# Peptides against a protein of PDB entry 4U39: the designs that were tried, part 2

Target 1, 302 residues: chain A of PDB entry 4U39
Amino acid sequence: SIKVIGVGGGGNNAVNRMIENEVQGVEYIAVNTDAQALNLSKAEVKMQIGAKLTRGLGAGANPEVGKKAAEESKEQIEEALKGADMVFVTAGMGGGTGTGAAPVIAQIAKDLGALTVGVVTRPFTFEGRKRQLQAAGGISAMKEAVDTLIVIPNDRILEIVDKNTPMLEAFREADNVLRQGVQGISDLIATPGLINLDFADVKTIMSNKGSALMGIGIATGENRAAEAAKKAISSPLLEAAIDGAQGVLMNITGGTNLSLYEVQEAADIVASASDQDVNMIFGSVINENLKDEIVVTVIATG

## One batch from the design tools (peptide; made by RFdiffusion4, then SolubleMPNN)

Design b1_p8_1_s4 (from b1_p8_1, 3 letters changed)
Fold by OpenDDE base, seed 2:
Structure b1_p8_1_s4 (fold): chain B 302 residues (1-302), chain A 8 residues (1-8)
Amino acid sequence: as target 1 above (302 residues)
Amino acid sequence: SLFFVGKK
């Protein structure tokens, strides 16, 4: 089974966005120290952590409280994760609960033998230096606790949205990018397409790889496959080019009109931008909600 | 069937 755990406010917002976008074949778990915020989760499983420590009042933006809350609730987390083959741990780094609890939850998942993937955001620079410093500590702890860690730099989202985009919409886009990161992987396993991958394939690319980069490209029209692939490999979300990556996981998602030619064209573009020795795997997913759009997700590991 | 591009 595939489990997605949203940790703290940002992680739970991302999980809500995943549920709203009908990401299939995954079980959702919402984790928070704030009981009121947890009640707003759409996840089937809702877990309050650190009930004794926090009394449901949240972590007060302190990562040490988030950490201790997860440690207090270790047995409950283990029970919720039991039997998972793969665990996604999603969180917004820089806060209290997400930053502190996500590494603990990830370690629990890894210790249970699940393929553990972190999908986390760095805070926007405008959230201030304290959040950036807290996020750096949380990311470091996540890197040790996961098989693969996808870090989304929120400031790069500002390069893909309009300059006049309200702050609330920028956060919503961060939640959407977290969704795309999880869905881009989970759909390869859980959602039938033109080219299906199994869990063993994904495990080969993602096991013990450390930090990963994610690029996303979306396009429409006659050259949509090529355009989407080019956008993915040049995505502002990529802090570096995909050259030098040891592994590449690619998802090509389209509507019912997605052709094998388009899949091949997109795969060839990503391959041409990668090292010759790269272990590249790609899957194709059909999403009936996509009209004329193709979405290419690239995850570079190693 | 995995389409591997690169090292199998």
Scores: peptide ipSAE 0.000, ipTM 0.400, DockQ to the pose 0.357
Fold by OpenDDE base, seed 1:
Structure b1_p8_1_s4 (fold): chain B 302 residues (1-302), chain A 8 residues (1-8)
Amino acid sequence: as target 1 above (302 residues)
Amino acid sequence: SLFFVGKK
């Protein structure tokens, strides 16, 4: 089974966005120290952590409170994760609960033998230096606790949205990028396409790889496959080029009109941008909701 | 050599 755990406010917003987009083949768990915020989750499983420590009032933007809250609730987290083959831990880094609890939850998943993937955001620069420093500490702790850590730099989202985009919409786009990162991997396992991957293929690329970069490209029209692939490998979300990566995981998602030629064209573009010795795996997914769109997701590991 | 593991 695949489990997605949203940790704290940002992680739970991302989980809500995944549920709203009908991401299939995954179980959703919402985790928070704030009981009022947790009640707004759309997840089937809602877990309040650190009830004795916080009294349901949240972590007060303190990562040490988030950490201790997850430690207090360790047995409950273990029970919720038991039997998972894969666990996604999603959080907005820089806050109290997400920053402190996500590494603890990730370690619990890894200790249970699940393939543990972190999908987290760095705060926007405008959220201030304190949040950036807290996020850096949380990301460092996540690296030790996961098999693969995808870090989304929120400031790079500002490069792909309109300059007039309201701040609230920029946060919604961060939630959407977290959704795309989880879905880009989970669909390769759970959703059939023209080229299917199994869990063992994904595990080979993602097991004990540390930091990963994610690129996303979306396009329509006659050259949509090539355009989507070019956008993915040049994505502002990539803090570096995909050259030098030891492994590449590629998802090519399209509607029912996705052709094998389009899949090949997209794969060839990503291959040409990668090292010759890279371990590249790619899958295709059919999503009837995309109609004329192609979405290419590239995850570079190592 | 890019090993495309496309399992059909």
Scores: peptide ipSAE 0.000, ipTM 0.397, DockQ to the pose 0.185
Fold by OpenDDE base, seed 5:
Structure b1_p8_1_s4 (fold): chain B 302 residues (1-302), chain A 8 residues (1-8)
Amino acid sequence: as target 1 above (302 residues)
Amino acid sequence: SLFFVGKK
């Protein structure tokens, strides 16, 4: 089974966005130290951590409280993760609960033998230096606790949105990018397409790879496959080019009109931007909701 | 689209 754990406010917002977008084939777990925020989760499983420590009042933006809260609730987290083949741990880094608890939860998942993938955000620069420093510590701890860590730099989201985008919409876009990162991988396993991958293929690319970069491209029209692929490999979310990656995982998602030619065209573009010795795997997913859109997700590891 | 808001 595939489990997605949203940790803290940002992680839970991302999980809510995944549920709202009907991401299938995954079980959702919401984890928080704030009981009121947790009640707003759409996840089937809601877990309050650190109930004794925090009394449900949250972590006060302190990662040490988030860490201790997860440690207090270790046995409950273990039971919720038991039997998962893959665990996504999603969080907004820089806060209390997400920053502190996500590494602990990730380690629990890894110790249970699940393929453990972190999908996390760095805070926007406008959230202040304290959040950036806390996020750096949380990201470092996540790297040690996961098989693969996808880090989304929120400041790069500002390059793909309008300058007039309200702060609230920038956060919603961050939640959406977290959704896309999880869905881009989970759909390859859980959702049939023109080219199916198995869990073993994904595990080969993601097991013990450390940091990963994610690029996303979306396009419509006659050249949509090529345009989406080009956008993915040049995505502002990529902190580096995909050249030099040891592994590449590609998802090509389209509507029912997605052709094998379009899949091949997109794959060839990503392959041409990658090293010749790269272990590249790609899957094709059919999502009826996309109609005329193609979405290419590229995850570069190593 | 529920995906990226295109730059204007």
Scores: peptide ipSAE 0.000, ipTM 0.378, DockQ to the pose 0.032
Fold by OpenDDE base, seed 4:
Structure b1_p8_1_s4 (fold): chain B 302 residues (1-302), chain A 8 residues (1-8)
Amino acid sequence: as target 1 above (302 residues)
Amino acid sequence: SLFFVGKK
């Protein structure tokens, strides 16, 4: 089974966005120290952590409170994660609960033998230096606790949105990028396509790889596959080129009109931008909600 | 699974 755990406010907003976009084949778990915020989760499983420590009042933007809250609730987290083959831990780093609890939850998942993937955001620069410093500490702790850690630099989202985009919409886009990171992997396992991957293929690319970069490209029209692939490998979300990556996981998602030629064309572009000795795997996914769009997701590891 | 191994 695949489990997605949203940790704290940002992680739970991302999980809500995943549910709203009908990401299939995954179990959703919402984790928070704030009981009121947790009640707004759309997840089937809702878990309040650190009930004794916080009394449901949240972590006060303190990562040490988030950490201690997860430690207090360790047995509950273990029971919720038991039997998962894969666990996604999603959080907005820089806060209290997400920053502190996500590494603890990730370690619990890994200790249970699940392939543990972190999908987290760095805060925007406008959220202030304190959040950036807290996020850096949380990301370091996540890197030790996961098999693969995808870090989304929120400031790079500002390069793909309009300059007049309200702050609230910038956070919504961060939630959407978190969704795309989880869905881009989970769909390869859970959703049929022209080229299916198994869990063992994904595990080969993601097991004990540490940090990963994600690129996304979306296009329409006659050259949509090539354009989507080119956008993915040049994505502002890639803090570095995919050149030098030891592993590449590629998802090519299209509608019912997705052709094998388009899949091959997109794969060849990503392969040509990767090292010659890269371990590249790719899958295709059919999403009936995609009319004329192709979405290419690239995850570079190592 | 169709493994397309990239062209050496």
Scores: peptide ipSAE 0.000, ipTM 0.410, DockQ to the pose 0.290

Design b1_p8_2_s1 (from b1_p8_2 with T2M R8K)
Fold by OpenDDE base, seed 1:
Structure b1_p8_2_s1 (fold): chain B 302 residues (1-302), chain A 8 residues (1-8)
Amino acid sequence: as target 1 above (302 residues)
Amino acid sequence: SMFYVGKK
């Protein structure tokens, strides 16, 4: 089974976005120290952590409170994650609960033997230096606790959105990028396409790889496959080029009209941008909701 | 070229 655990406010917002987009083949768990915020989750499983420590009032933007809250609730977290083959831990880094609790939860998942993937955000620069420093500490702790850590740099979202985009919409885009990171991987296992991958294929690329980069490209029209692939490998979300990566996981998602030729064209573009000795795997997914769109997701590991 | 962060 695949479990997605959203940790704190940002993680829970991402989980809500996943549920709204009907991401299939995964079980959703919402974790928070704030009981009122947790009640707004759409997840089937809602877990309040650190009830004794926080009294449900949240972590007060303190990562140490988030950490201790997860430690207090360790047995409950273990029970919720038990039997998972894969666990996605999603959080917005820089806050109290997400920053402190996500590494603890990830370690619990890893200790249970699950392939543990972190999908987290760095705060926007405008959130201030304190949040950025807290996020750096949380990301460092996550690296030790996961098999693969995908970090979304929120400032890169600002480079590609309209300059008049409201702050609230920029946060919604961050939630959507977290959704795409999880879905781009989970669909390769859970959703059939023209080229199917199994869990063992994904595990080969993601097991004990540390930091990862993610690129996303979306296109329509006659050259949509090539355009989507080019956008993915040049994505502003990539803090570095995909050259030098030890592994590449590629998802090519299209509607029912997705052709094998388009899949091959997209894969060839990504391969040409990668090192010759890279371990590259790619899957194709059919999503009837995409109609004429192709979405290419690239995860570069190592 | 226009880059996409995610599907809206």
Scores: peptide ipSAE 0.000, ipTM 0.371, DockQ to the pose 0.036
Fold by OpenDDE base, seed 2:
Structure b1_p8_2_s1 (fold): chain B 302 residues (1-302), chain A 8 residues (1-8)
Amino acid sequence: as target 1 above (302 residues)
Amino acid sequence: SMFYVGKK
């Protein structure tokens, strides 16, 4: 089984976006120290952590409170994650609960033997230096606790949206990028396509790889496959080129009109941008909600 | 102890 655990406000917003976008084949768990915020989750499993420590009032933007809250609730987290083959831990770094609890939850998942993937955001620079410093500590702790850590730099989202985009919409886009990161991987296992992958394939690419980069490309029209692939490998979300990566996982998602030729064309572009000795695996996914769009997601590991 | 707001 695949479990997605959203940790704190940002993680739970991302989980809500996943549910709203009908990401299939995963179990959703919402974790928070704030009981009121947790009630707004659409997840099937809602878990309040650190009830004694916080009394459901949240972590006060303190990562140490988030950490202690997860430690307090360790046994219940273990029970919620039990039997998972794969666990996605999603959070917005820089806050209290997400920053502090996500590494603890990730370690619990890893200790249970699950393939543990972190999908987290760095805060926008405008959120201030304190958030950035807290996020750096949380990311460092996540790196030690996961098999693969995908870090999304929120500032790079500003390069893919209009300059007049309101702050609230920028956060919404961050939630969407977190969704895309999880879905781009989970769909390869859980959702049928033209080329299917199994969990063992994904595990080979993602086990004990440390930090990973994610690129996303979306395109329409006659050259949509090539354009989407080119956008993915040149994505602003990539803090470095995909050359030098030891592993590449790619997802090519299209509507019912997605052709094998388009899949191959996209795969060839990503392969050409990668090292010759890279372990590249790719799958395709059919999403009936897509019309003329192709979405290419690239995860570069190592 | 953990408090579950909702679960399956």
Scores: peptide ipSAE 0.025, ipTM 0.615, DockQ to the pose 0.017; fails the geometry check
Fold by OpenDDE base, seed 4:
Structure b1_p8_2_s1 (fold): chain B 302 residues (1-302), chain A 8 residues (1-8)
Amino acid sequence: as target 1 above (302 residues)
Amino acid sequence: SMFYVGKK
């Protein structure tokens, strides 16, 4: 089984976005120290952590409170994650609960033998230096606790969205990028396509790889596959070029009209941009909600 | 099936 655990406010917003977008084949778990925020989760499983420590009032933007809250609730977290083959831990870094609890939860998942993937955001620069410093500490702790850590630099989202985009919409886009990171991997396992991957294939690329970068490309029209692939490898979300990666996981998602030629064309573009010795695997997914759109997701590891 | 796209 695949479990997605959203930790704190940002993680739970991302989980809500995943549910709203009907990401299939995963179990959703919402974790928070704030009981009121947790009640707004759409997840089937809702877990309040640190009930004694926080009394449901949240972590007060303190990562140490988030950490201690997860430690207090360790047995409950273990029970919720038990039997998972893969666990996605998603959070917005820089806050209290997400920053502190996500590494603890990730370690619990890893200790249970699950392939543990972190999908987290760095705060926007406008959220202030304190959040950025807290996020750096949380990301460092996540890197030790996961098999692969995908870090989304929120400031790079501002390069993709309109300059007039309201702050609230920038956060929604961050939630959407978190969704795309989880879905780009989970769909390769859970959703049939033209080229299916198994869990063992994904595990080979993602086990004990440390930090990863994600690129996304979307295109329509006659050259949509090539355009989507080119956008993915040049994505502002990639803080480094993919040519230095030791492993590449690629998802090519299209509608029912997705052709094997388009899949091959997209894969060839990503391979050409990658190192010659890269371990690249790719899968294709059919999403009936996509009309003339192709979405290419690239995850670079190592 | 794993498809490896090698650089031609």
Scores: peptide ipSAE 0.000, ipTM 0.391, DockQ to the pose 0.270
Fold by OpenDDE base, seed 5:
Structure b1_p8_2_s1 (fold): chain B 302 residues (1-302), chain A 8 residues (1-8)
Amino acid sequence: as target 1 above (302 residues)
Amino acid sequence: SMFYVGKK
């Protein structure tokens, strides 16, 4: 089974976005120290952590409180994650609960023998230096606790949105990018396409790889496959080029009109931008909600 | 090690 665990406010917002977008083949768990915020989760499993420590009032933006809350609730987290083959841990770094609890939860998942993938955000610069420093500590702790850590630099989201985009919409886009990161991987395992991957293929690319980067490209029209692939490998979300990556995981998602030719064309573009010795795997996914769009997701590891 | 993919 595949489990997605959203940790703290940002992680739970991302999980809600995944549920709203009908991401299939995964089980959702919402974790928070704030009981009121947790009640707003759409996840089937909702877990309040650190009930004794926080009394459900949240972590007060303190990562140490988030850490201790997860430690207090370790046995409950273990039970919720038990039997998972793969665990996605998603959080917004820089806060209290997400920053502190996500590494603890990730370590629990890894200790249970699950392929453990972190999908986290760095805070926007406008959230202030304190959040940025807390996020750096949380990301460091996550890197030690996961098989692969995908870090999304929120400031790079500002390069793909309109200049007049309200702050609230920038956060929604961050939630959407977290969704895309999880879905881009989970769909390769859970959702059939023209080219199917198994869990073992994904595990080969993601096991003990440390940090990873994600690029996303979306396009429509006659050259949509090529355009989407080019956008993915040049994505602002990629803080470095895909050249030099030891592993590449590629998802090519389209509607029912996705052709094998388009899949091949997109794969060839990504392969040509990658090192010759890269371990590249790609899958295709059919999503009926995509009318004329192709979405290419690239995850570079190593 | 983390690899970064992006434009100059």
Scores: peptide ipSAE 0.000, ipTM 0.375, DockQ to the pose 0.042; fails the geometry check

Design b1_p8_2_s2 (from b1_p8_2, 3 letters changed)
Fold by OpenDDE base, seed 4:
Structure b1_p8_2_s2 (fold): chain B 302 residues (1-302), chain A 8 residues (1-8)
Amino acid sequence: as target 1 above (302 residues)
Amino acid sequence: SMFFVGKK
């Protein structure tokens, strides 16, 4: 089974966005120290952590409170994660609960033998230096606790949105990028396509790889596959080129009109931008909602 | 799974 755990406010917003976009084949778990925020989760499983420590009033933007809250609730987290083959831990780093609890939850998942993937955001620069410093500490702790850690630099989202985009919409886009990171991997396992991957293929690329980068490209029209692939490998979300990556996981998602030629064309572009000795795997997914769109997601590891 | 091994 695949489990997606949203940790704290940002992680739970991302999980809500995943549910709203009908991401299939995954179990959703919402984790928070704030009981009121947790009640707004759309997840089937809702878990309040650190009930004794916080009394449901949240972590007060303190990562040490988030950490201690997860430690207090360790047995509950273990029971919620038991039997998962894969666990996604999603959080907005820089806050209290997400920053502190996500590494603890990730370690619990890994200790249970699940392939543990972190999908987290760095805060925007406008959220202030304190959040950036807290996020850096949380990301370091996540890197030790996961098999693969995808870090989304929120400031790079500002390069792909309009300059007049309200702050609230910038956070919604961060939630959407978190969704795309989880879905781009989970769909390869859970959703049929022209080229299916199994869990063992994904595990080969993601097991004990540490930090990963994600690129996304979306296009329409006659050259949509090539354009989507080119956008993915040049994505502002890639803090570095995919050149030098030891592993590449590629998802090519299209509508019912997705051709094998388009899948091959997109794969060849990503392979040509990667090292010659890269371990590249790719899958295709059919999503009837995409109509004429192709979405290419690239995860570069190592 | 069709492993397309990239062209050496």
Scores: peptide ipSAE 0.000, ipTM 0.400, DockQ to the pose 0.279
Fold by OpenDDE base, seed 3:
Structure b1_p8_2_s2 (fold): chain B 302 residues (1-302), chain A 8 residues (1-8)
Amino acid sequence: as target 1 above (302 residues)
Amino acid sequence: SMFFVGKK
């Protein structure tokens, strides 16, 4: 089974976005120290952590409180994650609960033998230096606790939105990017396509790989596959070229009109932008909600 | 770390 655990406010917003976008074949768990915020989760499983420590009033933007809250609730977290083959831990880094609790939850998942993937954001620079420093500590702790860590730099989202984009929409886009990161992987396992992957395929690319980079490209029209692939490999979220990656996981998602030619064309573009000796695995997903769109997601590991 | 976000 695949479990997605959203940790704190940002993680729970991302989980809500996943549910709203009908991400298939995953169980959703919302975790928070704020009981009022947790109640707004759409997740089937809602877990308040650190009830004794915080009294449901949240972590006060203190990562140490988030950490201790997860430690207090370790047994409940273990029970919720038990039997998962794969666990996505999603959070916005820089806050109290997400930053502190996500590494603890990730470690619990890993200790249970699940393939543990972190999908987290760095705060925007405008959120201030304190959040950036807290996020850096949380990301470092996540890296030790996961098999693969996808770290989305929110400042790079500003390169993919209009300069007049309201702050709330920029945060919504961050939640959407977290959704895309989880869905881009989970769909390869859970959603049938033209080329199906199994969990073992994904595990070969993601197990004990440390930091990963994620590219996304979306296009329409006659050259949509090539354009989506090119947009993926040139995505502003890529802090580096895919050159030097040891592994590449590629998702080519389209509607019912997705052709094998388009899948091959997209895969060839990503392969041509990768090292010759890269372990590339690609899957194709059919999403009936995609009309004329192709979505290419690339995750580079190693 | 490599990250891709597609614009719609």
Scores: peptide ipSAE 0.000, ipTM 0.375, DockQ to the pose 0.042; fails the geometry check
Fold by OpenDDE base, seed 5:
Structure b1_p8_2_s2 (fold): chain B 302 residues (1-302), chain A 8 residues (1-8)
Amino acid sequence: as target 1 above (302 residues)
Amino acid sequence: SMFFVGKK
């Protein structure tokens, strides 16, 4: 089974966005130290952590409280994760709960033998230096606790949105990018397409790889496959080119009109931008909701 | 190693 754990406010917002977008084949777990915020989760499983420590009042933006809250609730987290083949741990880094608890939860998942993937955000620069410093510590701890860590730099989201985009919409876009990162991987396993991958293929690319980068491209029209692939490999979310990556995981998602030719065209573009010795795997997913859109997700590891 | 593509 695949489990997605949203940790803290940002992680829970991302999980809500995944549920709203009908991401299938995954079980959702919402984790928080704030009981009121947790009640707003759409996840089937809602877990309050650190109930004794925090009394449901949250972590006060302190990562040490988030860490201790997860440690207090270790046995409950273990039970919720038991039997998962893959665990996504999603969080907004820089806060209290997400920053502190996500590494603990990730380690629990890894110790249970699940393929453990972190999908986390760095805070926007406007959230202040304290959040950036806390996020750096949380990201470091996540790297040690996961098989693969996808880090989304929120400041790069500002390059893909309009300059007049309200702050609230920038956060919603961050939640959407977290959704795309999880879905881009989970759909390869859970959702049939023109080219199916198994869990073993994904595990080969993601097991013990450390940091990963994600690029996303969306396009419509006659050249949509090529355009989506080019956008993915040049995505502002890629803090680096995909050249030099040891592994590449590619998802090509389209509607029912997605052709094998379009899949091949997109794959060839990503392959041409990758090293010759790269272990590249790609899957094709059919999503009826995309109609005329193609979404290419590229995850570079190594 | 995360490769950084620096936009100059």
Scores: peptide ipSAE 0.000, ipTM 0.394, DockQ to the pose 0.033; fails the geometry check
Fold by OpenDDE base, seed 1:
Structure b1_p8_2_s2 (fold): chain B 302 residues (1-302), chain A 8 residues (1-8)
Amino acid sequence: as target 1 above (302 residues)
Amino acid sequence: SMFFVGKK
């Protein structure tokens, strides 16, 4: 089974966005120290952590409170994760609960033998230096606790949205990028396409790889496959080029009109941008909701 | 006590 755990406010917003987009083949768990915020989750499983420590009032933007809250609730987290083959831990880094609790939850998943993937955001620069420093500490702790850590730099989202985009919409786009990162991997396992991957293929690329970069490209029209692939490998979300990566995981998602030629064209573009010795795997997914769109997701590991 | 908000 695949489980997605949203940790704290940002993680739970991402989980809500995944549920709203009908991401299939995954179980959703919402985790928070704030009981009022947790009640707004759409997840089937809602877990309040650190009830004795926080009394449901949240972590007060303190990562040490988030950490201790997850430690207090360790047995309950273990029970919720038991039997998972894969666990996604999603959080907005820089806050109290997400920053402190996500590494603890990730370690619990890893200790249970699940393939543990972190999908987290760095705060926007405008959220201030304190949040950036807290996020850096949380990301460092996540690296030690996961098999693969995808870090989304929120400031790079500002490069792909309109300059007039309201701040609230920029946060919603961060939630959507977290959704795309989880779905880009989970669909390769859970959703059939023209080229199917199994869990063992994904595990080979993602097991004990540490930091990963994610690129996303979306296109329509006659050259949509090539355009989507080019956008993915040149994505502002990539803090570096995909050259030098030891592994590449590629998802090519399209509607029912996705052709094998389009899949091959997209894969060839990503391969040409990768090192010759890279372990590249790619899958295709059919999503009837995309109609004329192709979405290419590239995850570079190592 | 974990408040499991029960499955609907």
Scores: peptide ipSAE 0.021, ipTM 0.608, DockQ to the pose 0.016

